Peptides against a protein of PDB entry 6MBK. Designs and how they scored, part 183

Target 1, 240 residues: chain A of PDB entry 6MBK
Amino acid sequence: GFEMVNFKEEGFGLRATRDIKAEELFLWVPRKLLMTVESAKNSVLGPLYSQDRILQAMGNIALAFHLLCERASPNSFWQPYIQTLPSEYDTPLYFEEDEVRYLQSTQAIHDVFSQYKNTARQYAYFYKVIQTHPHANKLPLKDSFTYEDYRWAVSSVMTRQNQIPTEDGSRVTLALIPLWDMCNHTNGLITTGYNLEDDRCECVALQDFRAGEQIYIFYGTRSNAEFVIHSGFFFDNNSH

## One batch from the design tools (peptide; made by RFdiffusion4, then SolubleMPNN)

Design b2_p21_7_s4 (from b2_p21_7, 7 letters changed)
Fold by OpenDDE base, seed 5:
Structure b2_p21_7_s4 (fold): chain B 240 residues (1-240), chain A 21 residues (1-21)
Amino acid sequence: as target 1 above (240 residues)
Amino acid sequence: DPSDFQTLPTLARDLTQPIPA
């Protein structure tokens, strides 16, 4: 087993409650617990998704709206997960003026401006959609959809999205993986994959961990995030 | 056109494969 802990130096992470051996399957997350494009389609967002070509074409945006809808839903299954997400991100959309100035001498500035412009255009488009589309009237964000909301959701997806197989394995879809993405980062090999037979994301231990030690994984580089933890995410149905 | 709304290519982690044995 493991437990969620707020570590003083590293913020939120997982701590081993028993000894875990290297290569041990210590963590798995069934598809039903994932936030996916499919779960977005099956949510309150579904009717709008079925009518909006951009949501259909851009799974990352669909996930962003899924996050926003679930965040705005007090009874959402994913509330415990959402409450563990950073409130802010070290992404270009959050760059301060000084950071942008620092990048002005680099090629990266064009990417920053492009991302900002694209995100702003997306927001403007979807703001209009949410205000005017009949299927948007049922969305919990109907009367509360700010650029800050959209920036947060897009950044959350950008930093946490994973490619996983569809249920039938015929295609690739996007997913956010609760609990798993709470593990803090270490250098090493990716020890996470999707087990389609059991229909779950699986993570094996990168190294031995003793009871009481923080569990680290390597899932690739992501931006540092500022964590404002409001609630722990407990998996009563996913006992480990 | 959805292409007009593309963000920078964000690298989604590829977890489509099972963990190598």
Scores: peptide ipSAE 0.281, ipTM 0.729, DockQ to the pose 0.579
Fold by OpenDDE base, seed 2:
Structure b2_p21_7_s4 (fold): chain B 240 residues (1-240), chain A 21 residues (1-21)
Amino acid sequence: as target 1 above (240 residues)
Amino acid sequence: DPSDFQTLPTLARDLTQPIPA
């Protein structure tokens, strides 16, 4: 019902290959295809995860390292997904000096500086961990772990992470959702949820789409300021 | 302390609920 397309202004997105009706379940992604904290624990990162308190406490960082490990693994199941991710982001971690100067007049500058500081601290910590921890020796990142790598991974997770239930539904975990997150965003209602019975993420169409039209989804009610800080974009028609 | 490493509360999208019928 859809295909991946590179749109000139918006980058990668999904295009309908047939008419899709509003509220139609057009896209679902089973748990087994998701990059989750659990899949990170079950990967080559698992031994390090089990011994590092920061990875255990911060699921987003665990996902960032999982993403980096899989990117560095030629035979990774997620290579096709990772190849669709941007190489750079418009998040504060990528702001140029002029952009930071512009923000100095706003309250957002404190959040930007905090993000820079925290990310730098995290990188310094994990650089040392990767160099010294015995379980880090098996990581494909052992000899190649740069700030640019970490910045990219953190930004990827920051812009794309989702809360989903654990398999038993008892807890909440974090996930990257391949294919689904290729949809570009619009304003409206959240039409994505997790179906625990079928153990999959489900997305229903926000509106009617004709064959050949780009499919848009709503990522949530956020201010433009929150989008800039957390998602790296500004939505001109954001009514919030 | 993990709290010292907290990134900005990156608002993960909450998809824990099923799609409203």
Scores: peptide ipSAE 0.283, ipTM 0.727, DockQ to the pose 0.840
Fold by OpenDDE base, seed 1:
Structure b2_p21_7_s4 (fold): chain B 240 residues (1-240), chain A 21 residues (1-21)
Amino acid sequence: as target 1 above (240 residues)
Amino acid sequence: DPSDFQTLPTLARDLTQPIPA
């Protein structure tokens, strides 16, 4: 019903290969295809995860390291997904000096500085962990863990993390959703969710799409933050 | 509506929390 296309202005997206009706369930992604905190625990990162309190306490950092480990693994199941990720992001961690100077006149500057400081501290901590911890020796990133790697992974998770239920539905956890990220955003009603019975992410069409049209979706409150940056982040600051 | 998405500052705080002392 759809195909991946690299659109000229909007980057990767989905194009309908047939007519899709509004409210039609046209896209679903089973849990087994997701990069989750649980899949991180079950990966090569698992032994380190089991012994590091920060990885255990912060699922988003666990996802960042999971992403780095899988990126460094040529035979990773998620290589096709990882290769679709941007090499850089429109996040504060990638702001140049001129952009930071511009933001000094806004309330956003405090958040920017906080992000830089916190991310740098996290990198320093985990650099030491990776260099000294016995369970880090077999990680594919052992000899290749730079700040660039870390800020990329952090920014990837920051912009793309989604909340999903745990398998038993008792808690929420974090996930990166392959294929989901390939849909460009539009404003509208939230038409995405998780079906626990079928254990999958689900997306229903916001509108009718004809064959050959680009498919747009609305991810909800936790999704691609680049949309928030362009549409909301600076808007909120300007409203004060 | 951009307000439908979690703001960047909120996302940043969620991910870039300071390491506990």
Scores: peptide ipSAE 0.022, ipTM 0.511, DockQ to the pose 0.052
Fold by OpenDDE base, seed 3:
Structure b2_p21_7_s4 (fold): chain B 240 residues (1-240), chain A 21 residues (1-21)
Amino acid sequence: as target 1 above (240 residues)
Amino acid sequence: DPSDFQTLPTLARDLTQPIPA
């Protein structure tokens, strides 16, 4: 029903290959195709995850390391998805000196400095863990783990992470959703949810699309990084 | 303490609810 296309002004997006009606279920992604905290636990990262309290407490960092391990694995199932991700981001971790100077006049500066400090501390911690922990020896990133790698993985997760239910629906977990996150966004109502009965993420069309038209969706709540790009400010709770 | 390593609250999108009928 759709194909990936590089649009001149908007970059990569999805184009309809047939007419799609409003409210039609045109896209679904089964749990088995998602990158989740659970898939991280079941990967080569699993032994380290089971022994590191920070990985266990911070699902976003677990996803970042899962992303790095899969990127470093030539036979990873997620290679086609990972190759579609940007190599760099417009997140604060990529800001140049002049951009940081501009932010000094804004309320965002304290959050930016906090993010820099926290990310640097996390990298320094995990660099030591990867070098010294016995369960890190099997990780494909053992001999190559740079700050640039970590910055990229953290930024990828920050901009793309989603809350979904666990398999039994009793808890919330974090997921990256391949294919779905390739859609460009528009303003509107959220038309994406999780179907526990079929164990899949589902997206229905916001409006009618004709064959050959770009498909737009509304992502809902944006990350702080995306909000800063739009508004120039960080908020502790971007619930809108 | 894991709290010392908290990244800024990067809000994950909430997709836990089914699509409204």
Scores: peptide ipSAE 0.271, ipTM 0.724, DockQ to the pose 0.668

Design b2_p21_8_s1 (from b2_p21_8, 11 letters changed)
Fold by OpenDDE base, seed 5:
Structure b2_p21_8_s1 (fold): chain B 240 residues (1-240), chain A 21 residues (1-21)
Amino acid sequence: as target 1 above (240 residues)
Amino acid sequence: SLIPVRHVLGVVDEEEFDALQ
């Protein structure tokens, strides 16, 4: 068992409610609870998705729009999840002038500027699509699509998107994994897999956790540059 | 067997976006 807790410095995380042993399956999330490219296709976004080549090709953008549509929908199943997401991120799209100045001496500055440019171009494209496309009139964001909304959605997806198999296992797709992505990161091994037989994400404990301890997982090896670009975190000690 | 679930680094591919317009 676990519970969501707001930790003072780390924000939301998961806390063990009982002792959990290393390699114990303590958390699973069925496909039906995930925000996926497939759930985006099956949502109010589906008609637009079926006619926009960029949404079809770029699953991360499809997830960003899915997230925005669900956020704008008061009766969305994912409202409880969306409400746990940060309102702002430490990603490059949110960097202040001083943070950008600090990066000017690094190779990361080119990636930061590229991210700004690309996000702005995508926003401009989809702003026009939302204003003009016949299927966009049904979107709950039709009259409320700002750059700040898009920046937030892109940053949310960028920091939380995961590769999972499709239902038939023939391809890969992108997913946001509610509850699971509330675990804060630590160094270790990947302990999350997808079980196609049960059609669910399965997470086993990286180590022993006692009742009352925060549960950490390893999301994967990232370079310092990748952490800055994708998570906004400067990890001083990449022990790799 | 479990298929590893991996976080995907979400750099916006400018080349892909440009090729689709």
Scores: peptide ipSAE 0.414, ipTM 0.886, DockQ to the pose 0.842
Fold by OpenDDE base, seed 1:
Structure b2_p21_8_s1 (fold): chain B 240 residues (1-240), chain A 21 residues (1-21)
Amino acid sequence: as target 1 above (240 residues)
Amino acid sequence: SLIPVRHVLGVVDEEEFDALQ
């Protein structure tokens, strides 16, 4: 019912290959295809995860490291997904001097500097961990862990992480949702839910889409500032 | 019933990071 397409203005997105009706379930992603904190624990990262308090407490960092480990693994199941991710982002971590100067007159500058500072501190911490921790010797990134790698992974997670239930539904966890996260954003209602019975993410169409039209979804109500800081884009039609 | 899937804003929590070190 859809295909991945590189759109001129929006970059990669999903295009309908047939007419899709509003509220039609057109896309679902089983848990086994998701990159989750649990899949990180079950990966080559697992031994390090079990011994590092920050990885255990901060699921977003666990996902970032999981993403880096899988990217560095030629035989990773997620290689097809990882190859679709942007190589760079419009997030604050990629802002040039002129962009930062522009934001100096805004309240967003504090958050920008916070992201830079915190990301740098995290990188320094984990650089030491990767160099010294016995379980880090088995990681495919052992000899190739740069700030640019970490910045990319953090930005990928920051822009794409979602809250989903655990398998038993007792808790929440974080996940990257392949294919689904390729949908570009529009205004509307949340149309994605997790089906615990079938153990999958389910996305229903926000509106009618004709064959050949780009499929858009709504990721949630955010201020323009929050979109810039956390998602790297401006939303012109934010009615808030 | 479906549990809403929502994007989580990627705040780098400095306070949490500091408390864990």
Scores: peptide ipSAE 0.399, ipTM 0.874, DockQ to the pose 0.859; fails the geometry check
Fold by OpenDDE base, seed 2:
Structure b2_p21_8_s1 (fold): chain B 240 residues (1-240), chain A 21 residues (1-21)
Amino acid sequence: as target 1 above (240 residues)
Amino acid sequence: SLIPVRHVLGVVDEEEFDALQ
């Protein structure tokens, strides 16, 4: 088994409670526990989603709004998951002036400015939608939709969104994967797959872990630039 | 067979957002 632990330097992670062998299926998450574009459609957001072409086309924005609606809902099934999410991120949207100034010498600065511009434009659009659209009146965020809220939700989705198959396997969709996404990242191979027969995400161990060790997974090969832009950090072993 | 689960990079497609307004 494993347990959730707050590691001082890495934040929340998973720790093995027993020895886990390489390739052992130690963690699985059924579709019903995922925050998906489909769960967004089936939530209080559904009526607005059905009327807004941007929410329909941009699954990441649909997830961001789903996350905000569920955060504002005290009885949300995902409250335990949402409470494990950082309140702030190291993503470009949270950079201070000095951090931005440091990046001015890099190609990443254009992507940082793009994120600022585009996130601000999206916020302005959806602020108007939430204020004026009839289907927004019942959203729990109706009277509490700030740029800070949107920045947080976008950053949460940016750092945690995954591509998974639809239930019938005919298409791909986006999902946040509770519990699984608490595993901190290491170098290696992708060890998480979707099992359509059992309708669940399945994670096998990248390596042997002993009882008491932190469990790491590999999210994929990324450049340091991609990590800065999308995750807000540098990875030591990435090729520059 | 398992379908690989992968992080999706990119939050803001400016071109897509502009085309949808």
Scores: peptide ipSAE 0.402, ipTM 0.882, DockQ to the pose 0.848
Fold by OpenDDE base, seed 4:
Structure b2_p21_8_s1 (fold): chain B 240 residues (1-240), chain A 21 residues (1-21)
Amino acid sequence: as target 1 above (240 residues)
Amino acid sequence: SLIPVRHVLGVVDEEEFDALQ
């Protein structure tokens, strides 16, 4: 029902290969295909995760490290997904001086500075951990853990992390959802849910799409400031 | 029933990060 296409302005997205009706289940992604905190724990990162309080408490950081470890692993199951990710982002961590200067007149500037500070502090902490912790010795990133790598991973997670239930549904966890997150954003309603019975993410069409049209989804309600902070863009049709 | 899947907004909470070091 769809194909991955590199759109000139939006980058990679999904295009309908047939007519899709509103509310039609057109896309599903089983848990086994997701990059989750649990898959991070079950990866080469697992031993370090089990001994680092920050990785344990901060699932987004765990995902960032998981993403870096898998990117550095030529035989990673997620290589096809990782290769579809942008090499750079328009998030605040990538802002040039002029972009930061523009934001100085906005309420977002404090959050931008916070992101820089926090990301730098995290990097410094984990750089030390990777250099000194015994369980970091086997990480594929040990000798190649740069700020640029960390910035990329954090930005990837920031723009793509989703809340999903744990397998037993007792708690929530964080996940990157391959293929699904290739859909570009539009305004609307949440049309993605997790089916615990089938253990998969399910996405229904927000509207009718004709064959050849790009498929858009709504990621969630957020302010324009939050879009800038977390996704690096203003959404013109955002009512907030 | 489906549990809504949503993007999570949030950079690392500095206070949480500080409390964990």
Scores: peptide ipSAE 0.392, ipTM 0.877, DockQ to the pose 0.862

Design b2_p21_8_s2 (from b2_p21_8, 9 letters changed)
Fold by OpenDDE base, seed 3:
Structure b2_p21_8_s2 (fold): chain B 240 residues (1-240), chain A 21 residues (1-21)
Amino acid sequence: as target 1 above (240 residues)
Amino acid sequence: MLIPVRHVLGVVDEEELDSLM
């Protein structure tokens, strides 16, 4: 009922190929297609994950490394998804000096500096781990782990990570949701849920869409400051 | 019953990093 399209002003998004009614289940993604902390543990990263406290404590970093390992693997199941991701982002980690200077007059500057500092510290730590840890020798990124790679992975996860339940529903975990995250954002209500019985993400239409119209979803309420820090842009219609 | 799926803002908890590093 939809296709990926490059829209002139909004970039890539989903377009309806048929009429979709409000509240219609038009998109679902089974757990097996998600990039999760659990899939990271079950990948080539698993041995290192089991021995590194930061990977164990910080699911977002685990996802970033999972994304890097899969990107470096030509036969990765997620190659088609990874190829749809931006090569660069407008997030603070990519800001030029002039953009940072503009933010010096705002409250966001402290968060920007924190992101720079923390990302640099993480990279320095994991660079050493990748060079010295025995379980890192099997990683496809062993000889090609740059700050640019890490910055890209962190930014990809920062902009796309979601909370979903674990398989047993007892806890929450982090996931990247292929295909679903291609929808552009609009104001509205959360229309995506996880169905534990069928073990899948389910998205229902926020409104009626006609064949040929772009499909929008609501990712959640964010302040303008949060959009700058986490997505690198301001929403004009953000009343908050 | 559907559990709401929400985007999580990637705020790096500096305090968490400091406790691990």
Scores: peptide ipSAE 0.347, ipTM 0.852, DockQ to the pose 0.803; fails the geometry check
Fold by OpenDDE base, seed 1:
Formats: structure tokens, sequence, C-alpha cells
Structure b2_p21_8_s2 (fold): chain B 240 residues (1-240), chain A 21 residues (1-21)
């Protein structure tokens, strides 16, 4: 019912291959296809995860390392997904000097500097961990862990991480949702939910889409500043 | 029942990092 397409202004997105009605379930993604904190624990990262307090406490960092490990693994199940991810982002971690100077007149500058500082600290910490920790020796990124790699992974997770329930529904966890996260954003209502019975993410159409039209979803209410800081884009039609 | 799936803002809590490092 849809295909991935590179749109001129929006970049990669999903295009309807048939007419889709509002509220129609057009996209679902089973848990087994998600990159989650749990899949990170079950991966080559698992031994290190079990011994590192930061990985255990900060699911977003666990996802970032999971993403890096899988990217460095030619036979990774998620290679097709990872190859669809941007190589660079418009997030603060990629801002050039002129962009930072522009933001100095805004309240966003504090968040930008915070991201820089925190990301640098995390990188320094994990660089040491990867060099010295016994369980890091088997990681595919052992000899190829640069700041650029880490910046990319952090930005990928920052822009794409979602909260979903655990398998038993008792807690929440973080997930990257392949295919679904290719939808570009529009104003509207949340139309994605997790079905615990079928153990999958389910997305219903926000509106009617005709065959050949781009499919948009609503990722949540945010200010333009929040979109820039956390998602790397401005939304012109943002009413907030 | 569907549990809403929401994007989580990627703000790193500096205080959390300080407590863990």
Amino acid sequence: as target 1 above (240 residues)
Amino acid sequence: MLIPVRHVLGVVDEEELDSLM
C-alpha cells in the first residue's frame, strides 16, 4: 500500500500506492523488526550492557551503541533499515559556526551547548570503555569508534526514538521503528499505537491519501524550537 | 487496547550523566 520515495523538498518519505482512507490501518511493524533496548541487550552489546551503568540507565545511549554495532555488522538484520538513515542530520550536533552564532540570540543556544557538552562527555567516557573493557573487545566498532560515528548514532536516536511498552506491558522502553519513521511530519493527532496482543506498532492514516500522494503522520505537538533541537527541522505549519 | 506510540525527545540530562560518571 506504500513505497519509499525520495521527495524533492522533504527527502525520503512514504508514498501511497493505492487510495488509503482516514483511520485505515495501513502500516504495522512487529516488535521483532524494531531496534529496542531489549534487542541491544540480546546483541553483541549485551555483555557490555550488563556491566555498564550508563548503558543500563540511559536507553537512548544503549540504542545509539546498538545502532553503531549493527551498522558495523555486514550481516545485521537491520542493514536495510540502517542504509535508509541519513548520513548527516540538521540537529545541533551538526551545526556549523554560523548556525550556532545565529542561535546565540535565542533561548535554544543553551540546549545546543548542553547537547554538545553532554555528547562530548559521553563520547570520551565510552571511548575509554571501548578501549579498556574486556567485553568491548568483541564489538565490531572496537577499532572504528570516532566522534563522528557517535554523533551520527546519537542524532539518529534523538530524532527517531519512540516510547513503546515492554512485551509484558508492565513498563515502557525505547525503540527505533523501521519504515514507520520514514513518514514525514504534519499537523494532526497521534495515529500510532502499540498492539500488545499482536505485539506490533500500528499506524492508521491521519487523513485520506490518494494513490501517489505522500503519507504524513503526526509525531506530537512541539514548538519550532523543539523541532530544531530534537528533530533537526522547522515545521512551518506548526500552530504552536 | 492500543498504547500510544510517541517520539521521545532526545534531551540528555546532565545531572543524570553526572550521577553515573
Scores: peptide ipSAE 0.350, ipTM 0.853, DockQ to the pose 0.857; fails the geometry check
Fold by OpenDDE base, seed 2:
Structure b2_p21_8_s2 (fold): chain B 240 residues (1-240), chain A 21 residues (1-21)
Amino acid sequence: as target 1 above (240 residues)
Amino acid sequence: MLIPVRHVLGVVDEEELDSLM
């Protein structure tokens, strides 16, 4: 098995409680436990989703609002997961002036400013929607929708969203994968797949892990610039 | 058959947003 541990430098991660062999299926997460665009549609957000073109077109924004609604719901099934999420991120939306100045010498600066602009525009749009749309009246965030809330949700989704198949396998959708996304990143191969027959995400071990070792997974090949823009960190051993 | 689960980069297409707003 494994256990959740707060590592001093890396934050929350998973630690092996026994020896795990390479390619061993050690972790799986059924669809019913995922936060998906579909679960957003089936939530209190559903009525608004059905009438808002941006929520319908942009699954990441649908997930962000789903996350905010569930965070504001004391009895949400996902409260334990949401509590494991960082309260702040090292993503561009949280950069201080000095951090932005440092990036001015890089090609990433254009993407940083784009994120600021787009996120601000989205917030302004949805602030109006939440204030005026009839289906927003029942949302738990109706009276507490700040830019800080929105940038947190957007950053949470940006850093954690995954592409998975729909239930029928005919299309792709976006998902946050609780427990699985607590694994910190290392270099390697993709070892997570979706099993449509069992309707679950399945993760096999990238390598042998001994009892007491942190379990790492590979999220995919990215440049350091992409990590800064989308994940807020540099990966030391990342090949460009 | 397992379908690979992949992280999606959180890039918002400005053109897409402009078309929707």
Scores: peptide ipSAE 0.324, ipTM 0.850, DockQ to the pose 0.849
Fold by OpenDDE base, seed 5:
Structure b2_p21_8_s2 (fold): chain B 240 residues (1-240), chain A 21 residues (1-21)
Amino acid sequence: as target 1 above (240 residues)
Amino acid sequence: MLIPVRHVLGVVDEEELDSLM
């Protein structure tokens, strides 16, 4: 069906290894392969999660810590996935002075500064938690929790988090979807759904793809400002 | 029936953070 390829201009993406027809189910990812808030609760982070109100209330932060814990774990099931993640992002948390100056004339600047402030506050809070909380002693992060690590994890989650149903379908939760999130974005329709009966994410092809072509998906409608803030890039042809 | 999977814009609400800290 597909393979991971490093494209020169777009970085990592998926390439079709055969012809794929529009609306064909070409990719599925079972729940057990997802990084979710539930998998975070069931990990080494679980004891701390059960006692920290912010981790419990903010699933994105729980995912960020889950990602950091798994990255620090050599035997983590998600190591192959984590190794495919960028080491740095074009998100506001990585903006250089010139990029921030450019945004000063835009409405996005307030959101950028808010993101900086909030991320810094979160880091300061969790730095203290990791240093002082008894359940943090077993975390692989205890001696290596830097702002750079936190910035990376937050940016990774921000750019890749998805809403999926819980196993019983009664609620929604957040998930990182390995392999699927390697598809680069294009304009179109949402073609990914969660199948509760089979307990998996299912992606159907947005269009026909020939063998050797890059597979693109549509992650959702976003304003250019939202793309800058949440994904770190501008789409020139935002047809919306 | 498939439940649509959507990317979530993850800016932390400052008010939510303030209420938890």
Scores: peptide ipSAE 0.333, ipTM 0.851, DockQ to the pose 0.853; fails the geometry check

